# Ledger of designs, part 57: peptides against a protein of PDB entry 6MBK

Target 1, 240 residues: chain A of PDB entry 6MBK
Amino acid sequence: GFEMVNFKEEGFGLRATRDIKAEELFLWVPRKLLMTVESAKNSVLGPLYSQDRILQAMGNIALAFHLLCERASPNSFWQPYIQTLPSEYDTPLYFEEDEVRYLQSTQAIHDVFSQYKNTARQYAYFYKVIQTHPHANKLPLKDSFTYEDYRWAVSSVMTRQNQIPTEDGSRVTLALIPLWDMCNHTNGLITTGYNLEDDRCECVALQDFRAGEQIYIFYGTRSNAEFVIHSGFFFDNNSH

## One batch from the design tools (peptide; aimed at target 1 I61 Q122 R160 Q161)

Design b2_p23_7 (made by RFdiffusion4)
Pose (drawn by RFdiffusion4):
Formats: C-alpha cells, structure tokens, sequence
Structure b2_p23_7 (pose): chain A 240 residues (1-240), chain P 23 residues (1-23)
C-alpha cells in the first residue's frame, strides 16, 4: 500500500499506492523488528553495558552504540534497517560555525551548545573506554570508532527514537521502529500506538491519503526549537 | 483496548548528570 520516495522537502518518505482512509490501520511493526535497550543489552554490547555506568543510565546512548555495533556486524539481524538509514542529518551537530552563528542571542542557542559539548565529551569518553577496557576488546568498534560514527549514531537516535512499553507493559523503554519511522511529519494528532496484545506498533491514517500522496504522521506537540535541535528540521506553520 | 501512544521521543543527555556519571 505504499512505496518509498525521495521527496525534495522532507527527504525519503512513504507515498500511498492506494487510497487510504482516515483512521485506517495501514501500518504495523512487530516488536521483533525493533532495536531496543533490551536488544542492546543482549547484543555484543552486553559486556560493556554491564560494566559502564553511563550506558546503564542513558538508554539513548545505549541505542546509539547498539546501532554502531550492528552497523559494524556483517551478519546483523538489523542490517536491512541500518542499510536504509540516512548517512547524514541536519541536526545542529552538522552545522557550520557560521550557520550556528545566526542563533546568537536566542533562547535556542544554549541547547545547541550543550548538544555539541555533550556529544564531544561522550565520544572522547567512550573512545578511551573502548580502546583500554577489557570489557570492550571484543566490540566491533575497537578496530574503528570515529567522531563521525558517533555523530551519526546519536543523530540517528535523536531524530528517530521512541518510547514504548516494555514487553510486559509495566515499564517504558526506548526503541527504534523500522519502516514506520520513514514517515515524515505534518500537523495533526498522534495516531500511532503500541498494541500490547499483538505486541506490535500500530499506525492508523492521520487523514485521508489518496494514491500518489505522501503519508504523514504527527510526531508530537514539539516546538520548532525541539524539531531543529533534536529532529533536524524546521516545521513551517507548527501550531504548537 | 487502549493503546500506548507513540510519539517521537526527544530524550537527551543532561550535562550535569553526564558530568556526575563521568566522575
């Protein structure tokens, strides 16, 4: 019912190949396909996750390393997902100095500075950990772990991650949801939820989509400062 | 049954908490 298309404004997204009515359940993704903090713990990253206090406290960082480890694993279950991810992003981590300079004197620039400093500090910290700590000597990243790798990983996570209930429903965790996460954003209401009975992510149409029209979802009630810093885009006419 | 809503999560690293964890 949909195909991948490279749109000028939003980059790649989903386009309807048939008419899709509002409230139609048109997209579902089972849990097995998701990359989660739990799958990160049970992966080759597990030995380091158990020893490093930062990875235990920060699931978003855990997901970034999970993404990098699987990217460096030729036989990863998630290779189809990793190979279709973008190679670059428009998060401020990618901005030129003069592009950030336009934000001087604004409320938003402090968070840009924090994002930069946090990412650089994390990279340097984990570079040292990977090169010296025994619990990381079997990681794929020991051979090569560049700043570009880390910038890409945290950018992938921040622009795409989601909270979902745990498999039991009692807790929440962070996850990457393949296929569905290729939907771009428009104004509207959240129409994506997690179905604990079928154990899958489900998305109903936000509005009517005719064949040939791009399929959009509503990401959330975020400001444009949040969209630029954490999602790497500015949304015109953001009602929130 | 009710669905747990899913939206894009902007969970990020706090600088003070990152400093405490690197100690």
Amino acid sequence: as target 1 above (240 residues)
Amino acid sequence: SERFPIERSFTHVDSEELTELME

Design b2_p23_7_s1 (made by RFdiffusion4, then SolubleMPNN; from b2_p23_7, 9 letters changed)
Fold by OpenDDE base, seed 2:
Structure b2_p23_7_s1 (fold): chain B 240 residues (1-240), chain A 23 residues (1-23)
Amino acid sequence: as target 1 above (240 residues)
Amino acid sequence: MELFPISLSFESVDSEELDKLLE
C-alpha cells in the first residue's frame, strides 16, 4: 500500500500506492528487522559489549556502535536501511560556532555544551577501548573510528531511537525501526505501537491518504517515544 | 524527517553517572 520515494525538499519518505483510510493498519515491522540493543549484543559487537560497562549501561551508545559496525560491514542486512540515513544532522553536535553563539542567550546552551562534552568524552573513551581491548580486534571499524563517525552514529540514534518492549514484554529496550522511520513527521497523535503477540511494530494511518500522497506520521519527540505507555495507538477501530 | 534541534535522549544517563563510568 506504499512505496519509498525521494521527495523534493523532504528527502526519503513513503507514498501511498492506494487509498488508505484513517486508523487503517498500513505498516508493520517485525522485530527481526529492527536494530536493537539485543541485536547489538548478538552481533560482532557482542563480545565487547559483554566487557564494557558503558555499552552495558547506555543502550543508545550500544545502538550507535551497532550502527557503525553494520555500516562498516558490506554484507550487513541493514545496508539498505543505513544508506537511507542522512549523512549530516541538524543536531547540536553539528552546530557551527555562530549557531552556538546564538544559543548562548537561550536555555538550550547548557544542553548543547553537555552534548558536546559528553560526546567528546565518550569518543575519547571508546577510541582507547577500540585500540586496546582484545574484543575490539574483530570490529570492522577497528582501523577507522573517527569523531565524525561517532558524531554521525550518535546523532542517528538520537534522532531515530524508539522505546519498544523486550520480546517477553517485561522491560523496554531501544530500537531503530527501518521503513517506519522513513515516514516524515507531522503534528497529530501517536499512531504507532508494538504488538507483542505478533512481535512487530504497527502503524495505523493518522488520517485518510489518497493514492499518490505522502504518508505522514506523528512519532512524537524521540526522547519520549514510548510505544507501550504513552501511545495514542488504541483507536476505536483498532482490534488487537 | 523532521529533526529536533535538541534531543535529550543522550541525557538519559546523568552526567554524574557518565563521570563515574569514565573514571
Scores: peptide ipSAE 0.054, ipTM 0.706, DockQ to the pose 0.154
OpenDDE base, seeds 1, 3, 4, 5: peptide ipSAE 0.039, 0.063, 0.045, 0.044; ipTM 0.681, 0.711, 0.696, 0.696; seed 3 fails the geometry check

Design b2_p23_7_s2 (made by RFdiffusion4, then SolubleMPNN; from b2_p23_7, 9 letters changed)
Fold by OpenDDE base, seed 4:
Structure b2_p23_7_s2 (fold): chain B 240 residues (1-240), chain A 23 residues (1-23)
Amino acid sequence: as target 1 above (240 residues)
Amino acid sequence: MELFPISLSFTTVDSEELDKLLA
């Protein structure tokens, strides 16, 4: 019902290959395809995760390292997904000097500075960890871990992480959702949820789409996208 | 310019928390 397309202005997105009706379930992504904190724990990163307090405390950082490890792994299951990710972002970590200067007159400057400071500190910490920790020896990124790598991974997770239920539905975890997060954003209602019975993310069409049209979704807050447990989707008019 | 105030909260540890984690 859809295909990946590189659109001129928006970059990669999804295009309908047939007519899709509003509220039609057109896209679903099983848990096994998601990059989650759990998949990070079950990956080559698992041993290090189990011994690092920051990775354990910060699921987003765990995802960032998971992303980096998989990117550095030629045979990674997620290579096709990772290759669709932007190489740069419009996040504060990528702000140019002029942008930062502009923000100096706003309250946002404090967040920007915090982002810079904290990200740098995290990088410095993990650089040392990667170089010295025994369980880091097997990490494919050991010999290639730059600040740019970390900045990219953090920004990727920042802009794409979602809250989903754990498999048993007892708690929430963080996930990157391949394929789904390729949809570009429009105003509307959140039409994505998590179906625990089928153990998958489900996205219903926000509106009618004709064959050949780009499929847009409303992310809500992509950095903390909320999924409706069991019920599929929820309505939220909160703009990002 | 795109600002992500909510996003920042999920990618940054506040200084005090990070200091605690890094201690």
Scores: peptide ipSAE 0.111, ipTM 0.698, DockQ to the pose 0.188
OpenDDE base, seeds 1, 2, 3, 5: peptide ipSAE 0.060, 0.120, 0.062, 0.098; ipTM 0.689, 0.771, 0.707, 0.699; seeds 1, 2, 3 fail the geometry check

Design b2_p23_7_s3 (made by RFdiffusion4, then SolubleMPNN; from b2_p23_7, 9 letters changed)
Fold by OpenDDE base, seed 4:
Structure b2_p23_7_s3 (fold): chain B 240 residues (1-240), chain A 23 residues (1-23)
Amino acid sequence: as target 1 above (240 residues)
Amino acid sequence: MELFPISLDFTSVDSEELDKLLE
């Protein structure tokens, strides 16, 4: 009932191919299609993940490396998704000097500088790991891991990561949700959740959409990662 | 300019936490 379209001002988004009614389940993404910490563990990154404390402690970083590994893999299942991701972001790591100078007058400057510092330190650490760790030898990014790569991956995850339940619903994990995260934003109500019974992310239409119209969703005022806490990302009968 | 304070904090590893992880 929808197709991916590159809109003039908004970039990639979803367009209805038929009339969609409000509250209609028009989009669902099974777990197997998600990029998750678990899929990272099951990928070429798995051996390194099992031996690196930072990857284990920080699921978002694990996703970042998962994203980089899959991007560097021409036969990756997620190539179509990865190709839709922005090449640059409006995140602090991409701020120009003038933008940073402007922020010096705001309370946000501390967070910006902290992110710069931390990201740089993370990169330096993982650069060494990738070059020296035995389980990094098979990583497709071994000879092509730059700060720009890491910055991109971190920013991608930062802007697109979501908390979803584990398969058994006992815990939460992190996921990138292909197709769904291509929907552009509008004001309204959050209409996305996770259906554990069918093991899929589900999105119902915020409003009626006619065939040919762009489909918008409401991401809320919080990050995607906070959907569980903010909106009750779990549907009824889902365990938390 | 778009700021992501919540996502920013979540994505970055705090300096002290990073130090602990590097020990």
Scores: peptide ipSAE 0.039, ipTM 0.694, DockQ to the pose 0.182
OpenDDE base, seeds 1, 2, 3, 5: peptide ipSAE 0.034, 0.080, 0.055, 0.041; ipTM 0.684, 0.738, 0.686, 0.699; seeds 2, 3, 5 fail the geometry check

Design b2_p23_7_s4 (made by RFdiffusion4, then SolubleMPNN; from b2_p23_7, 9 letters changed)
Fold by OpenDDE base, seed 2:
Structure b2_p23_7_s4 (fold): chain B 240 residues (1-240), chain A 23 residues (1-23)
Amino acid sequence: as target 1 above (240 residues)
Amino acid sequence: MELFPISLSFTSVDSEELDKLLS
């Protein structure tokens, strides 16, 4: 019902190949296709994860390292997804000096500086870990781990991470959702949830789309996109 | 929409928690 297209101004997006009706389930992404904290644990990063308190405590950092490891792995399943990610982001970590100066007059400056400081500290910590920890020897990052790499990964996760339920639905975990996050953003209502029974992300159409039209979705505040478990996104059109 | 969306996801990790983890 859709295809990936590189739109000139908007970059990669999804285009409808048929007419899609509002509220139609047009896109679903099984858990096995997601980049999650769990997939990080099951990857080459797993042994290090199991021994590093920060990776265990901070799922977003675990995802960042997972993303970096997979990017550095030519045969990674997620290579096609990773190649669609921006090389740079409009995040505080990429702000120029003038932008930071402008923000000095705002309340946001504290958060920006905190982010800079924390990211730098994290990088310094993990640089040492990668150089010294035995379980880091097999990581593809062993000989190439720069701040730019880390900044990119952190920013990628920051802008694309989603909260999804664990497989048993008992708690929330973090995930990058390939294909789904290729949809460009528009204003509207959140139309994406997680189906625990089928163990997949599900997206219903925000509006009618005709064949050939770009499909837009509303990410909400993307960084805080809580997938409401079992929210009956099925508006029962009780038009009866 | 804030001009500069700061993802609160990274700020929610209290510098204090990070300090504890890095200590």
Scores: peptide ipSAE 0.091, ipTM 0.697, DockQ to the pose 0.128
OpenDDE base, seeds 1, 3, 4, 5: peptide ipSAE 0.051, 0.065, 0.089, 0.074; ipTM 0.693, 0.690, 0.706, 0.675; seed 1 fails the geometry check

Design b2_p23_8 (made by RFdiffusion4)
Pose (drawn by RFdiffusion4):
Structure b2_p23_8 (pose): chain A 240 residues (1-240), chain P 23 residues (1-23)
Amino acid sequence: as target 1 above (240 residues)
Amino acid sequence: SAINSDMLARSIPLISEVRESLS
């Protein structure tokens, strides 16, 4: 019912190949396909996750290393997902100095500075941990772990991650949801939820989509400062 | 140096809550 298309404005997204009515359940993704903090713990990253306090406290950082470890694993279950991810992003981590200079004197620039500093500190910290700590000597990253790798990983996580209930429903965790995460954003209401009975992520159409029209979802009630810093885009006519 | 994170995740509710909101 849909195909991947490279749109000028939003990059790659989903386009309808048939008419899709509003409120139609048109997209579902089972839990097995998701990359989660739990799958990160049970992966080759597990030995380091158990020893490193930062990875235990920060599931978003755990997901970034999970993404990098699987990217460096030729036989990863998630290779189909990793190979279709973007190679670059428009998060401020990728901006030139003069592009960030336009933000001087604004409310938003402080968070740009924090994002930069935090990412550089994390990279330097984990570079040292990976090169010296015995619980990381079997990681795929020991051979090569560049700043570009880390910038790509945290950008992949911050522009795509989601909160979902745990498999039991009593807790929440962070996850990457393949296929569905290729939907771009438009104004509207959240129409994506987690179905605990079928144990899958389900998305109903936000609005009518005719064949040939791009399929959009509503990401959330975020400001443009949040969209630029954490999602890497500015949304014209953001009603929120 | 301190290690901090300020990343944002999308919130995904239960599908029942989505259906109620659309009713």

Design b2_p23_8_s1 (made by RFdiffusion4, then SolubleMPNN; from b2_p23_8, 13 letters changed)
Fold by OpenDDE base, seed 5:
Structure b2_p23_8_s1 (fold): chain B 240 residues (1-240), chain A 23 residues (1-23)
Amino acid sequence: as target 1 above (240 residues)
Amino acid sequence: EELTDNGLAREIPLIEEVKKLLE
């Protein structure tokens, strides 16, 4: 009931191909299609993951490396998804001087600098790991691991990572949700949940959408500062 | 040197909770 469309100002989004009613389950993504910490562990990254304390402790970094490995793998199942991801982001890791100057007048600047420093430190650490660790030799990024690669992956995860339940629902894990995260954001209510019985992420329509209309969802509420830090934009109708 | 995360994750609730909120 939807199709991927490249909208002029908003980039890729989903457009309804039929009328969709409010609260209608129009989109679901089975666990097997998600990029998760578990899928990272089961990928070419698995051996390194099993021996690196940082990858084990920081699921977001595990996802970032998962993205990088899959991007570098021509036969990756997630290639179609990865191709829909922005090549660059408006996150602080990509801020130009003027954007930084603007933030210097705000409290957010401290978080921006912190994020940048942390990311740089992570890169430095993993650069060494990739160069020296035996299990890194078979990674497709072994000979191509730049800061630009890393900041892209980190930014992709930062803007798109979700906490979802594990298969048994006993705890949470991190996941990227292909197709679903192509929906552009609007103000409203959360209409996405995980269905453990069917083991899939389910999205119901926030409102009625007519055929030909862009489908928007609500990803949650954040402060403008948090949107800048995590999503790279200010939300116009953000009351928080 | 301790490495920290780079951001927060969205929390996807159980679908049952979503349905309750939409009632």
Scores: peptide ipSAE 0.566, ipTM 0.883, DockQ to the pose 0.870
OpenDDE base, seeds 1, 2, 3, 4: peptide ipSAE 0.550, 0.560, 0.566, 0.557; ipTM 0.881, 0.880, 0.884, 0.882

Design b2_p23_8_s2 (made by RFdiffusion4, then SolubleMPNN; from b2_p23_8, 13 letters changed)
Fold by OpenDDE base, seed 2:
Structure b2_p23_8_s2 (fold): chain B 240 residues (1-240), chain A 23 residues (1-23)
Amino acid sequence: as target 1 above (240 residues)
Amino acid sequence: PELTDNGLAREIPLIEEVKKRLA
């Protein structure tokens, strides 16, 4: 077993409650617990989704709005998960002027500027949609949709979104994976896969963990710049 | 306006592929 713990330096993470062996299946998350594009379509956002081409074309934006709608819904099933999410992120959308200036010496600056520009444009577009579209009237965001809200949701999705198979395995969709994404990152191999037969995400242990140890997983190999831009992580000894 | 993706998703493979790589 494992438990959620607030670690002093790493924030929220998972701690082993028993000894876990390498390659042991210790964590699984059924599809019904995931925040997906499909769950967004089946939510209060569904009517708007069905009428907005951008929501349909950009699953990450659909997830961002789904996250915002659920956050604004006191009775949302995902409230416990949403409350574990950071209030701010180490992503370019939160960079101060000095951080942006530092990045001007790197190739990442183009991606940062693109992200700023895209996010601002998206916000402006959807602000108008929320104010004017008939299917937006029932959204809990109708009277409270700020750039800060959108920036947070986009950054939450950016840092936590996963591509998983659809239920029939014929396509891919985007998902946030509650509980699993509380694992902090370490170097290693991908030990998470989707089990289509049982319709769940499965995580096997990267290494042996003793009772009381923090459980780390590997989210993928990226450069520090890519981690900052897409994952919000930075490691001095990153092999990439 | 060309609204592009704001970030990359993690590609979660099928569990069978994970098992093959760990073997």
Scores: peptide ipSAE 0.587, ipTM 0.874, DockQ to the pose 0.856
OpenDDE base, seeds 1, 3, 4, 5: peptide ipSAE 0.305, 0.584, 0.574, 0.579; ipTM 0.743, 0.872, 0.871, 0.874

Design b2_p23_8_s3 (made by RFdiffusion4, then SolubleMPNN; from b2_p23_8, 11 letters changed)
Fold by OpenDDE base, seed 3:
Structure b2_p23_8_s3 (fold): chain B 240 residues (1-240), chain A 23 residues (1-23)
Amino acid sequence: as target 1 above (240 residues)
Amino acid sequence: EEITDTGLAREIPLIEEVKKLLS
């Protein structure tokens, strides 16, 4: 029903291979294919997770380390997904001096500085943990854990993390949703939801798409400032 | 030294709620 294509102006996205009707379920991703806090706990990171309070308290950091461990594992199930992720981001953690100066005229500057400071502190903390904690010895990143690695992982999670229900629906957890997150943005309504009965994320078409057309979805309403801080881009057709 | 979450997650609703909004 769709294929991954490199579009000249928008980069990678999904293209319809057949006609898709509005509200048609065209894309679904089972829980077993998601990168979640639970999959992190069940991975090589599990023993360290069980003993580190910050990993336990901050699901986004757990996902960041999960990404790093899986990236460093040649036989990882998620290698095909990880290879589709950008090598660099336009998030504040990658801003050059001129970009930071531009933001000084905005209220976003304080959030940017906070993000820099927090990320640096997190890296310093976990660098020490990886070097000294017994359960870190089996991690594939033990001898190769740089700030650039951490910055990339944090930025990947920040731009792509989703809140989904747990399997029993009693709580929420964080997840990266492979393939689905390759869709480019458009203005509209939310057409993605979680199906607990089938235990999968489901996406229905926002509109009719003909064979050969790019498939767009709406990820949610944010201000341009929020997009810069959390997603690293400006959206021209943003209604806020 | 407070280590805080600096990223907002997208909230994925239940699919039943999505279908109701699109009807």
Scores: peptide ipSAE 0.567, ipTM 0.880, DockQ to the pose 0.868
OpenDDE base, seeds 1, 2, 4, 5: peptide ipSAE 0.304, 0.567, 0.557, 0.563; ipTM 0.731, 0.878, 0.872, 0.877

Design b2_p23_8_s4 (made by RFdiffusion4, then SolubleMPNN; from b2_p23_8, 10 letters changed)
Fold by OpenDDE base, seed 3:
Structure b2_p23_8_s4 (fold): chain B 240 residues (1-240), chain A 23 residues (1-23)
Amino acid sequence: as target 1 above (240 residues)
Amino acid sequence: PEITDNGLAREIPLIEEVRAQLS
């Protein structure tokens, strides 16, 4: 029902290959295809995760390391997804001097500085962990863990992480949702939800889409400042 | 020093709630 296409002004997105009606379930992603904190625990990262308090306490960092480990693994199931991710982001961690100077006139500057500081501290901590912890020896990133690697992984997670229910629905966990997160944004209502009965993330169409039209979804309401900080982009028609 | 979250996650609701809102 859809295909990935490179649109001239918007970059990669999803295009309908047939007519899709409003509220039609056109896209679903089973839990087994998601990158989650649980899949991180069940990966090569598992032994280290079980011994490191920060990985256990911060699911977003666990996902970042999960991304790095899978990226460094040629046979990873998620290689096709990882290859679709940007190599660089427009998040504050990638801002040049002029962009930071612009933010000085906004309320976002303190949050940006905090993000810089936190990311640097995290990298310094985990650099030492990767070098010294016994369970880090088998990680594919053991001899290749740079700040640029960490910055990329953190930014990937920051811009794409989702809170979804656990399998039994009793708690929440963090997940990256492959294919679904390729949709570009539009204003509207949330049309993505989790189906616990079938254990999958489901997306229904916001409106009718004709064959050949780009499929847009609404990811949520945020200010431009929040989009810059958390999503790495400005939304042109963002009235919030 | 304290290490904190780098960003907010999107909250994905249950699909039943989504369908109810769109109706």
Scores: peptide ipSAE 0.582, ipTM 0.876, DockQ to the pose 0.876
OpenDDE base, seeds 1, 2, 4, 5: peptide ipSAE 0.575, 0.579, 0.566, 0.575; ipTM 0.874, 0.876, 0.870, 0.873

## One batch from the design tools (peptide; aimed at target 1 N60 Q122 Q161)

Design b2_p24_3 (made by RFdiffusion4)
Pose (drawn by RFdiffusion4):
Structure b2_p24_3 (pose): chain A 240 residues (1-240), chain P 24 residues (1-24)
Amino acid sequence: as target 1 above (240 residues)
Amino acid sequence: DPLIDEFSDFPMLARDITDPVSRS
C-alpha cells in the first residue's frame, strides 16, 4: 500500500500506492523488529552496559551505541534497518559555525550549545572507556569509533526515537521503530499507538491519502525550536 | 549523581506511543 520516495522537502518518506482513508489501520510493526534499550542490554553491548553508569541512566545514549554496535556487526538482525537509515542529518551538530551564528541572541541558541558540548563530552568519555576498559574490548567499536560515528548515532536516535510501553505494560522504554519511522511530519493529531495485545506499533491514517500522495503522521505538539534542535527540521505553519 | 548530571545536561525528546490507538 505504500512505496519509498525521495521527496525534495522532507527527504525520503512513504507514498500511498492506493487510496487510504482517514482512520484506516494501514501500518503495524511488531515488537521483534524494534531496537530497544532491552535489546541493547542483551546485545554485544551488554557487558559494557552492565559496568557503565552512564549507559544505565541514559537509554537514549544506550540506543545510540546499540545502533553503532549493530552497524559494525555484519550479521546483525537489524542490518536491513541500519542500511536504510540516513548517512547525515540536519541537527545543529551538523551546522557550520556561521549557520549557528545566525542564532546569536535567541532563546534557542543555549540548547544548541548544550547539545554540542554534551555530544563532544560523551564522545570523548566513551572513546576512553572503549579503548581502555576490559568490558569493552570485545565491542565492534574497539577497532574504530570516530566522532562522526557518534554524531551520526545520537542524531539518528534524537530524530527518530520513541517511548513505548515495556512488553509487560508496567514501564516505558525508548525504541527505534523501523518502517513506520520513515513517515514525515504534518499538522494533525497523534494516530500512532502501541497495541499491547498484539504486541505491535499501530498507525491509523491521519487524513485521507490518495494514491500518489505522501503519507504523513503527526510527530507531536513540539515547537520549531524542538523540531530544529532534536528533529533537524523547521516546520512552516507549526500550529504548536 | 554528579557523573550523570554532567552527562545529562542536554535532554533528548522522544515521541510518545505509550497509549493505544483511539478506535472509531

Design b2_p24_3_s1 (made by RFdiffusion4, then SolubleMPNN; from b2_p24_3, 9 letters changed)
Fold by OpenDDE base, seed 2:
Structure b2_p24_3_s1 (fold): chain B 240 residues (1-240), chain A 24 residues (1-24)
Amino acid sequence: as target 1 above (240 residues)
Amino acid sequence: DPLIEEFSTYPTLARDLTKPVVKK
């Protein structure tokens, strides 16, 4: 019912190949296709994860390193997904001086500066870990871990991370959802959830889409400031 | 852990997809 397309101005997105009705289940992604904290633990990153308290405490960072390790692995299952990710983002970590100056008059400025500082400190910490920890020696990023790499990975996770249940439903974990997150964003209602019985992420159509139309989804209820900070989006009609 | 607290001071929000979606 859909296909991946590289749209002008918006980059990669999904296009309907048939008419899709509102609330119709048109897209689902099984857990096995997701990049999760659990898949990170089961990857080459697993041994380091098991011994680093920061990776254990911060699932978003675990996903960032998982993303970097898989990107550096030519035979990674997720290469097709990773290759569709932007090389740069409109998030604060990529803001130029003029953009930061603009934000000085907004409530977001404190969070922007904090994000800069925090990300730099995280990089410094993990640079040392990768250089010194025994379990880091086998990581494909051992000799290729720059701030630009880390900034990209953190921004990728920041803009795309999702909370989903664990397999038994007892806890919440973090996941990147390939294919689904190819949908570009619009304002509206959240029409994506996790079906634990079938162990898959499910997306129903926000509205009617005709064959040939781009499919848009709503990523969540956030203020414009929060969208800038977390997703790099801005909507004039955002009600939050 | 002071480092965890420091690094977690300004956490990024994840989308909450834990609830099943209502579908036809």
Scores: peptide ipSAE 0.465, ipTM 0.860, DockQ to the pose 0.835
OpenDDE base, seeds 1, 3, 4, 5: peptide ipSAE 0.442, 0.457, 0.456, 0.465; ipTM 0.849, 0.859, 0.855, 0.864

Design b2_p24_3_s2 (made by RFdiffusion4, then SolubleMPNN; from b2_p24_3, 9 letters changed)
Fold by OpenDDE base, seed 3:
Structure b2_p24_3_s2 (fold): chain B 240 residues (1-240), chain A 24 residues (1-24)
Amino acid sequence: as target 1 above (240 residues)
Amino acid sequence: DPLIEEFSTYPTLARDLTQPVVKK
């Protein structure tokens, strides 16, 4: 029903290979294919996770380290997904001095500086943990953990993290959703959710798509300032 | 935990996909 295409203007996206009707289930991703806090706990990161209170308390950081460990593992199941991720982002963590000055016009400068400071402090904390903790010796990133690595992982999670139910449905956890997050964004309604009975993320078409058309989805309502802070871009058709 | 509070000062928004979608 769809194929991965490198579009001239938007980069990678999904294109319909047949006519798709509005609200038709065209894409689903089973839990076993997701990068989750639980898969992080069950990976090589598990022993360190079990002994670090910050990793346990902050699922987004756990996902960031999971992403780094899997990237550093040549036989990782998620290598094909990781290779589709940008090598750098337009998020505030990558802003140059002139770009930061421009953000003063959006009154986002406080959030930008705070995000940068927090990320740097997190890196400093975990650098020490990775260098000194016994369970860190088994991590593939033990001898290769730079600020650039951490910045990339945090930015990847920041732009792509999703809330989904745990397997038993009792709690909410965080997940990266391969294949699905290749869809480019448009204005509209959220047409993605989790089917707990079938244990999969499901995406239904926002509108009718003809064969050969790019498939767009809506990720959620954010102001342009929030898009810059969290996703590093302005959305022209955003009502905020 | 003061470190958790500090590191969580500006949490990034995650997309809420916890609810199922209506399918036709």
Scores: peptide ipSAE 0.467, ipTM 0.864, DockQ to the pose 0.825
OpenDDE base, seeds 1, 2, 4, 5: peptide ipSAE 0.463, 0.467, 0.459, 0.463; ipTM 0.859, 0.861, 0.852, 0.862

